Peptides against a protein of PDB entry 9GMZ. Designs and how they scored, part 236

Target 1, 343 residues: chain A of PDB entry 9GMZ
Amino acid sequence: TGFPLELLTRPATERLAYFENYTVAHPRLKEVYEILMRTIAEPAGASFIFVYGASGVGKTTLRLRVEQKLTELALPKLESDRARVPVVGIEAIAPESRYFNWKEYYTRALITLEEPLIDHKFDYGVRGISRDNFGKINVESKVVAPALRRALENALIHRHPDVFFVDEAQHFGKVASGYKLQDQLDCLKSLANMTGILHCLLGTYELLTFRNLSGQLSRRSVDIHFRRYCADSPEDVQAFKSVLLTFQQHLPLAETPNLVDHWEYFYERTLGCIGTLKDWLKRVLSDALDREATTITLKDLQKRALSVAQCQKMFKEIQEGERQLSETEADVQNLRSALGLGA

## One batch from the design tools (peptide; made by RFdiffusion4, then SolubleMPNN)

Design b2_p23_8_s1 (from b2_p23_8, 11 letters changed)
Fold by OpenDDE base, seed 4:
Structure b2_p23_8_s1 (fold): chain B 343 residues (1-343), chain A 23 residues (1-23)
Amino acid sequence: as target 1 above (343 residues)
Amino acid sequence: SLTPLPSSLADDQEAQDAALAPP
């Protein structure tokens, strides 16, 4: 089934919002979703989940779908425990300074954790944290990062989410000269240990640097690789074409565009990343709706495509990440062979 | 054969379809 045909009579804003909210359950998304949901339900003493993959693979979509499902599953329990938040998800900000801003991180985490339950007053145990008349958290400039951390620890313990999501978590790797990336991991590890809350870090292949920093973290982490579709795999090409077919049926336009016939061009400009594909189609749909166009053309696609130079840069970053993972897989095989377990 | 993929938002599609349904 395609989009609701009634959308063709609706405002451009509603038509765009439909496509923005629409999510294709493509094979890689489904696989990673099932692994992530299972790991959250049964963490088996894990303190961290690392979800890594190419920029634009769909990690934010994965997070939002897991947050939705965890919220739905928690509804019966939230009636009995009104203090509980089922899930908390934030995006880490790229630091403007030479180092990660922990004060900003803790402030955003507190705001996001407390936003769903505006009417429930919580004592953060920290002076200079208050709620305004609209229930919005205000953090005074005098509140230092260690105090905000204690407030977040108390809030996480009290609200007891099943998981704490941090999207764009590669930004924790932005360390000033003379600081250690280990100190950032020790801060995160201590937060997870003090709260008993499972942390899920989503990010680029730069998250692989966190895997090698602590053998103690590695024993308490689960790794999930969110792979792109590869053009050298017939199955991946077929899945990518199925995604294009699905999106073309869910573009709220009077005439269904043939995206599938242009699959190679879509692959060239997305590198098999479905998030990049969706964002491209959103831009093209917005332009088409602004012109009251009945369909989208190859020329409309070309106007909003990433440049070849952008794709070449992104592809080099992907190849480096995929290489590091392939080396890790080879190291595991070598270790198993050396242990006499066989390949 | 190439086939469409399901939505991961089965529940939100019903909610959107219900919101788009004429009263």
Scores: peptide ipSAE 0.147, ipTM 0.636, DockQ to the pose 0.255
Fold by OpenDDE base, seed 5:
Structure b2_p23_8_s1 (fold): chain B 343 residues (1-343), chain A 23 residues (1-23)
Amino acid sequence: as target 1 above (343 residues)
Amino acid sequence: SLTPLPSSLADDQEAQDAALAPP
């Protein structure tokens, strides 16, 4: 099935919005989605879930689909518990300074959790936190990070989400010393322990450093590797070509572009990352709609492709992350063998 | 011929597309 043909008579904004909202249910996304949903339903005493993988693999798409599903499952219960929020999701911001801005993090988390549409409005007993005439949380500049943390802890307890998502969570690790990274991890552990809320950190392979630095986190965490598609796997190549076929059918253009015949070029410029592929096609579609084009050409793709230099940089970062995982898997096998647990 | 996505992924996609369709 392709896009609704009626979109061809609709404004460019509606045609673009259709493609933006369209999600290909590819095998790796489905696998990680099923593992994540099961882990949220049955945490088994875990306080953390780590979802790691290449930049542009589709972690944000995974998060949004889980948030949607958790919201749908909670709707019948929200009528009886008007204080409850089923899920909260934020993006961790890259620090402009050498240090992660906890004050900004707590402020964003609190604003997201205390959306104006929530019926039950709490006072968290923190001077300089107020609501405007629209019920939006306002945080005065004088409010210190420890007070914002207490407000967020109280908000998380009262709203009781099934999970707290933090996207781009590698930004917690952007601290110049291993000691400061431990302090960041202890801060996150304390927030999860004080609230009883399951935290899901989504990010790049830099999240592996969090796992390695805290043997205590490892005991209370579930790890989910969101893998890219690899060109050395015939199954992965077939899955990647199937994704291209699906995208070409869901581009709301008068003439269906042949993306599949260019699969090697798409693979070269996305490294098997479906999020990177979708973002590329979105940019190319926007350009095509702006010029009222009937289709997408190879020249249109080339104009919006990542440069070879960008792809080489991203590929080095991926290879380093995949190497660290392979070494960890080998270390686990060596440990099992040394314990007399057969390989 | 590219093997079509498993019917279960198509059904899940149709269910997702139906859930994303404005009412």
Scores: peptide ipSAE 0.013, ipTM 0.439, DockQ to the pose 0.173
Fold by OpenDDE base, seed 3:
Structure b2_p23_8_s1 (fold): chain B 343 residues (1-343), chain A 23 residues (1-23)
Amino acid sequence: as target 1 above (343 residues)
Amino acid sequence: SLTPLPSSLADDQEAQDAALAPP
C-alpha cells in the first residue's frame, strides 16, 4: 500500500501536503503513544508528564496524534459541555533574551485554548483581555504577566482539558542559573496545582535537568523516554529500515525511490530520529516536485542532508542524554540492592 | 484496556511489518 496514485496528476502543493500529513506508525512512536495515553487517562496523582528524547525523534508528531485522539474521544461530551476543551497544546519559544517570556507564554496559551471555541464568550476576570469582532483573543500590551497567569488559570479551570501540552519545553531551562530554573519549575508546578490540569512537557534531554533539580516534582511526575533507533540493535535497524520502506512507498513520485538500500546513509544523517528523517525527505520531495522529477536520487538526498558537523553535534547531545539516563538507571539498581530489594 | 492507536497508525504499522516479513 502506497500513496494514492491520483496524486501524480495533482499540483505539487497537494503532493507535498500529502507527505507532510502522512505519519509512519513506527514502534517507538506506538510505545510512547500508548504509555502517554494511559498516563493521561490514569495520572494517579501525577501533575506532570515529561517526554524527553533526541531532537527530531518525533515528539511533536506524538503530541499532535495524542491531541487528535483526545479530541476524537471527547467529541460526544463536547456536544453537551460546550465550555470544555479536550486538550491544549503549545510550543514553547526559545527566549530572545536571557529570560523566558512568561507574558508571551501565557498569551499564546490563552489564544490556543480559545481557538476551537471562537463563539464561546468567556470572561477571564482580567481587564485588557478581549475578543475582536472575529472572536480572536486580543491581549492589550498593558496586561502584566501575573494578570495573564490568572486569566490562564481561570480559562484552564473553565475549559478543563485532560492535558496541557508544552512542546520544546527545554526552552524553560535556558535561564542562566539553577535558581532561576527552580523558579520556572515552581511557576509551572503552581499553575498545574492551581488548575488541577495535568501538564505534559515534551523536549530534548535538557528536560532531565528539571528532574534533577526538583525532588518534589519526581513524586508528582511520570517520565517517558522517547528513544531513537540504535544501529547496534538489530531490531532497531529493522524498524528503521521499515520506516524507510514506508516513506519510499508514500513519496508521491512516479517512480518509487529505493531508500532502503541507502539505510546506513539515512541513519548516519538522522541518528535514528524519524522526525529528522521525515523533514529531510520533505525537503528533498519539495525540490523534486519543483523540478517535476519522476524520482529522488542519492544526489537529491545529499543536497538536503544535514552536514556531518551538524550530525556530530547532535550525536554528542544525544550521547550525553543517554549517558545521564543510564547512570540514573544504575543508581536505581544500586539503591534497590542496598535496600535489599534485589536488582 | 489501553486505547488502541488510531486506525491510521495501526494500518501503517501492519503495512510495515508485512513489508519486512521475510518472504
Scores: peptide ipSAE 0.019, ipTM 0.558, DockQ to the pose 0.072
Fold by OpenDDE base, seed 2:
Structure b2_p23_8_s1 (fold): chain B 343 residues (1-343), chain A 23 residues (1-23)
Amino acid sequence: as target 1 above (343 residues)
Amino acid sequence: SLTPLPSSLADDQEAQDAALAPP
């Protein structure tokens, strides 16, 4: 079944919003979703979940679907526990300097955790944190990072989310020395341990650097690799073609474009990353709707494609991440063999 | 009629350059 045909008579904004909100349930997304949902339900003493994979693989889509599902599952309990937040999700900001801004992180986390829909006012015990007339949290510039941390710890304990999501978490790693990276990691560990709240860090393969720096994290972390589709796998190629077929059926255009016949071009310019594919098609759909076009053409696709130089850079970053994981898998097999455990 | 995939690099760059060209 394609898009609702009534969308063809609707404004361009509604047609674009339909496609933006549409999610293809592709095999890798479903697999990672099921693992993540199970790990959140049964963390087994884990304090951290690491979700890593290529830029544009669909980590933000995964997060939003998990947030939606956790909210839906919590609704019956939220009627009785008005203080509870089921899930909180933030994006880590790329620091302007080589130092992560903890003050901004804690401020964003507090603002997101204390959305206006929560009737239950909480006293943070920190001067310079208030609610405005709309119930939005305001943090005065004079509030220091240690005070914001204590406010966030208290808020997380009181609101008791099932998980705390941090997207673009590789930005924690942008520190000039391994020692400063360990201090940041110990800060996150301390926040998770003090609150009892499970933290899920989503990011690029740069998150693997956090795993290697702390042998104590490995005991309390779950790793989830969100893989791209690979052109050397017939199953992955078929899954990628099936995603293209689904997207072409869900583009709200009068004439269904043939995306599947161009699968190699779509693969070349997305590296098998479905988020990159969706963002590309969204840009092309927006342009087509602005022109009142009946369909999208190859020229429309080419106009909004990533450059070959961008794809080559992204591919090198992916290959390095996939190599590091493959070496780790080989090291585990070698360790098992050396221990007299079968491979 | 499948429009043949144009020879990849040259046609994409031309389409991008034409899109970046001032009107």
Scores: peptide ipSAE 0.006, ipTM 0.380, DockQ to the pose 0.019

Design b2_p23_8_s2 (from b2_p23_8, 13 letters changed)
Fold by OpenDDE base, seed 5:
Structure b2_p23_8_s2 (fold): chain B 343 residues (1-343), chain A 23 residues (1-23)
Amino acid sequence: as target 1 above (343 residues)
Amino acid sequence: SLVPLPSFLRDDLEAEREALAPE
């Protein structure tokens, strides 16, 4: 079934919001969702989950859908336990300086964890942390990072989420020397250990550097590779065409555009990344709605496409990440063979 | 036990299968 036809009589803002909130199911999203949900339910002593994949593969969509599902599953328990938060999710900010801003991270985490609608208000015992008239957490500039950490530890223990999500987690690494990256990982590990809360880091293939730097993290972490669709796989091409077909049915326009006939062009400019595809279509839809257009044309698509140079850069980053994973898989197979364990 | 997919993810996957079924 396509979009609700009633949207054609609604404002452009509502039509755009429908498409923004729409999530296409696709095989890779389903697979990663199932693995992630299973791992959250049964962490088996893991303190970390790493979800890595290409930029624009759909990691944020995955996070939001898991957050929604964990919230839904917790609702019956939240009626009796008013202190509990089922899940907390934040996006890591790219630091303006050469150093990751832990103060900002802890502040954002506290603000997100302590939603105004929580009935049971918690006192952190930290001067300069307060609630406004709307119940929103306010952190004074004088509050230092160690005090914010203690406040977050206490809040996480008290609220006891099933998982703590950190999206764009590669930003922990971008500015750090390899040594500083280890210190950041040890800090996160300490937070997870002190609170007993499972952490899920979502990011690009730059997260693989985190995995390699800490042999101790490797023993307490689960890895999930969110793969793109590959044009050399007939099954992946079919799945990508399927996603295009679903998107064309869910664009709230008077005439259904034929996206599937242009699948090669869509693949060229998205590299098989469904998030990149969705964001492209959002931009094109916004332009079409602004013009009160009945459909989307190839010219409309071309106007909002990523440049060939952008795609070439993204493709090199993907190839490097995929290569590193392939080498790691081969090393595991070689180790198993050397141990006399069958492949 | 397979964690049941949310209804919206199931409905979309079924709709995709029906739409890609060759006539």
Scores: peptide ipSAE 0.022, ipTM 0.505, DockQ to the pose 0.071
Fold by OpenDDE base, seed 1:
Structure b2_p23_8_s2 (fold): chain B 343 residues (1-343), chain A 23 residues (1-23)
Amino acid sequence: as target 1 above (343 residues)
Amino acid sequence: SLVPLPSFLRDDLEAEREALAPE
C-alpha cells in the first residue's frame, strides 16, 4: 500500500510531515528491534546495552519505535501506578568545550523524566530544583552537578523505567585533556548500579572504545550491532532495493518516481544506511513540493546528495568500525581454537 | 574482509572532479 492519495490535495507541509513520520520496515531494523525488546524484557543481570552502528543507519528510529512500544505495553499498568515512567530517552549533546557537560546531561534527564503530566509531584530533595506553573522543571544556576546527580538517582528510583536510553552516546567519549574516558564510564556504571535501572547507550562505532576499555562492564553489558546493508551480499542488495521500492510508494507525489532503477547511485551516496537515505529523500521531497513538481528526477536527487568527499569520509569511519568488530570476532575464534573448543 | 569501495564510487569521483575542474 502506498501513501493516502488524499495527501495530493493537502498542503505541502502535511505531505512532508507524512513522509517524515513514515518508517520503512526493513530486515536489519526488525532484527535489532527484536533483540533489543527481548533484552529489555529479560536483561539477565545486565546493567548496560550497547547499540552501535554507522551514522545514519537508523539508531534514532530504532529508539523511538522501542520507546513507543514500551509506552504502549505499560499503559494498563500506568493507570494503577501513577508514579511509574515506562521508558526514558535522551540525546547526549556534543560539548562545545573539550569536556562532557554532566550538569547539562543530568538536567536534561530530569526534565525528560518529569515531562509526563504526572500528577505526582516528586520532591527531589535538592534546593534549587522546582516546577514552574506549567509543571516544567526549573534548575537554578547555583545547583551543582553532584546535587543534580542525586536528584536524577532519586527520580530514576521513584519512576522506575524499564530502560534509560541515551542516543549519540559517543559524546561521553569527549573528555578534557588529563581526564580518563574510564571515569565517564564509571560515572554511568555508578548511576546504573545505584538506581537499578538498565541503561541503553546508542551511538556510532566510537562506542567500541568505551566497550573495550572496561573489561568489568563486559560482564554486565549486552552488545547489539546495527549493521548497514552491504553491496557484496545479494540478500542485503535485495533488502536495500525493497526499501527504495517502499519509499517510492510513500513519496506523496502525483507521479511515482522510479528510485529502484537508480539503486546503485542511492547505495553509493548512503553506504547502505537507511537513515541517510530517508534524510536525503526528505530534502529532495521538500524541494519538489516547494516547486509544485509532479515527480522527482535524477537531477533533483543530485542537488541534495552527499558529496563524494563526504561519502568517502563516512565510508572510512564505517570501515574502521567494521574492522574493529571483525578483529574482535577473529580474536574470539582464535582463543576458542587455542583452547581446543573448535571453531 | 574489508568491503571494497563499490566501483561506481570511483567513476563519480572522476565525474565530480571533472565537473568541479575550472574550464
Scores: peptide ipSAE 0.028, ipTM 0.514, DockQ to the pose 0.016
Fold by OpenDDE base, seed 2:
Structure b2_p23_8_s2 (fold): chain B 343 residues (1-343), chain A 23 residues (1-23)
Amino acid sequence: as target 1 above (343 residues)
Amino acid sequence: SLVPLPSFLRDDLEAEREALAPE
C-alpha cells in the first residue's frame, strides 16, 4: 500500500513529515533488528553489543526502532515499576579536544535517563545535580567526571534499562594514543560491569579498531555487522530495487516517480546504503514540495545527489572496513585449521 | 522468547513481496 492519498491535500510540512517518519522494512534492517532484539533479550553474559557498518547504512533507524519496540514491550511493567526506563539511547559526540569528554557523556546519559515524566525523583547522592520544576536534570558545571560517573551508575542501576545505546560510538576511538583508547574501553567495561546494564555501541567500521584493542571485551561482546547491499549479489540488487519501489510508493506526490528504472544511479550514489538513499530522497522531496511539483525527475535527483568524489571517499572507507572483517574471518578459519577442527 | 517484529516491519516486507511477485 502506498502513502495515504489524503496527504496530497495536506501542507508540504505534513507530506514531508510523513516521508521522514516512514521506515522501509528492508531485509538487512530486519536481519540486524532480529539479531539485536534476540541478543538484548538473551545476552548470555555479554556486556557489550557492537553494531558496525557503513555510514548511512541505517544504524540510527535500527536503534530508534529497537528503542520503540523495547518501550512497547515494557509498558505493562512500567505501570507497576515507575522507576524503570526500558531503554536509553545517546549519541556520542566527537571530542572537540584531544580527549573524550567523559563529563559531557555522563551528563547526556543522565539527562536522557531522567525523562521529566518520571515521577520518582532519584537522589543521585551528588551535590550539584538537581531537577528543575519541570523534572529536567540540571548538572552544575562544578560537578566532576567521577561524581557524574557515580550518579550515572546509580541511575542505571535504579532505572535498569534492558540496554544502553551509544550511537556514533567510533568517537570514543578518536584518542591520540592507543593507551588512551584502552582506558576508554576499560571505563565503558567498568560501567557495564558495575551497573549490570548491557551496552550497545553503534558506529562505523572505525568501531572495529576499538573492538580489536580489548581481548577482554571480545569475550563478552556480540558483534553485529550491518551490511550494505552489494551490487555483485543478485539478491542484494533485488532487495535494493525493492526498497526503491517501496520509497516510490511512499513519496506523497500526485504522480508516482519511477525510481526503480534508475536503480544503478541510486546505487552509484548511495553505495547500497539505505539511510543515504532516504536522506537523498528527503532532500529531493522537499525541493519538489517547495515547487508544488507533481513528481520527481532525474534532474531533481541529480541536483541533490552526492558528488562522485564524496561517493569515492565513502567507498574507500567501506572497503577498508569490509577488508578488516574479511581478514578476521580468515584468521578464524586459520585458527580452526590449526586446531584440527576443519574449515 | 522471540520478540515479534514491529507491525511496520512485517507489513512493509509483505507489501514488498506482493509488489515484487511476478504476475
Scores: peptide ipSAE 0.028, ipTM 0.469, DockQ to the pose 0.069
Fold by OpenDDE base, seed 3:
Structure b2_p23_8_s2 (fold): chain B 343 residues (1-343), chain A 23 residues (1-23)
Amino acid sequence: as target 1 above (343 residues)
Amino acid sequence: SLVPLPSFLRDDLEAEREALAPE
């Protein structure tokens, strides 16, 4: 089944929007989605979920799909409990300074929790937090970080989300020495413990540093590795070719481009990351639509591909993350052997 | 209505397996 043929008569903006909103099913996305949904439903005393994987593997797509599903599942309850928010998702911003901006983090979280659709005004007990006539939260500049934290704690308790998502969570660590990273993790742990709300941190393999620094977080965390497709696995190569076939069928062009025959080139420039592949195809589709082209050529692909130097840098970062995980797996096997548990 | 990811995941994975099955 391909794209709706009626799109061929629609404006370029609608064709592009169709492809942007299209999510290809693939085995790794399905697996991680199922594990994440199960863990959110049955956290078993976990306070944190860590979802880590390569940049461009599809973590943002995963988050958005889980947010949509949790919202859908909560709709019947939201009719009776108008105070409830089913899910909250924010993106951590890379700090401009050497210190993570907790004031900005708490402000963004509060603004996201208090979307205008919630009729019930909650008094946060903090002077300088108000709602405008449109129901948006306004936070005055005089409000200090400890007051914003208390307001967020109260809001999370009152709204009772099933999970609090933090995307690009590696940004908590980028600017701090290892000790300051521990302090930041202790702040997040305290927030999760005080509110009883499950936190899901999504990010790159830099999140593994967070896991390793806090032996206490490891006891109350679930780890989910969102793997890329590997060219040394016949099953992964087949899954990657399947994704190319599906994208080929869902590009709203008059002539279906042959992407599958170029699978090695697509793999070389995406490293098996489906988000990187989608973003590449989106750029190429936009160029094709602007030219009123009937199809996409290899030359069109080459114009919008990541450079070899970019791919080599990304691949080194992936290899380091995969190595750290492999060493951890070996340590687990060594521990099992030392305990007299068979390998 | 955006088709929920789980139903979309099944139909595409089955169709892809059929299309890539060797003749």
Scores: peptide ipSAE 0.018, ipTM 0.450, DockQ to the pose 0.068

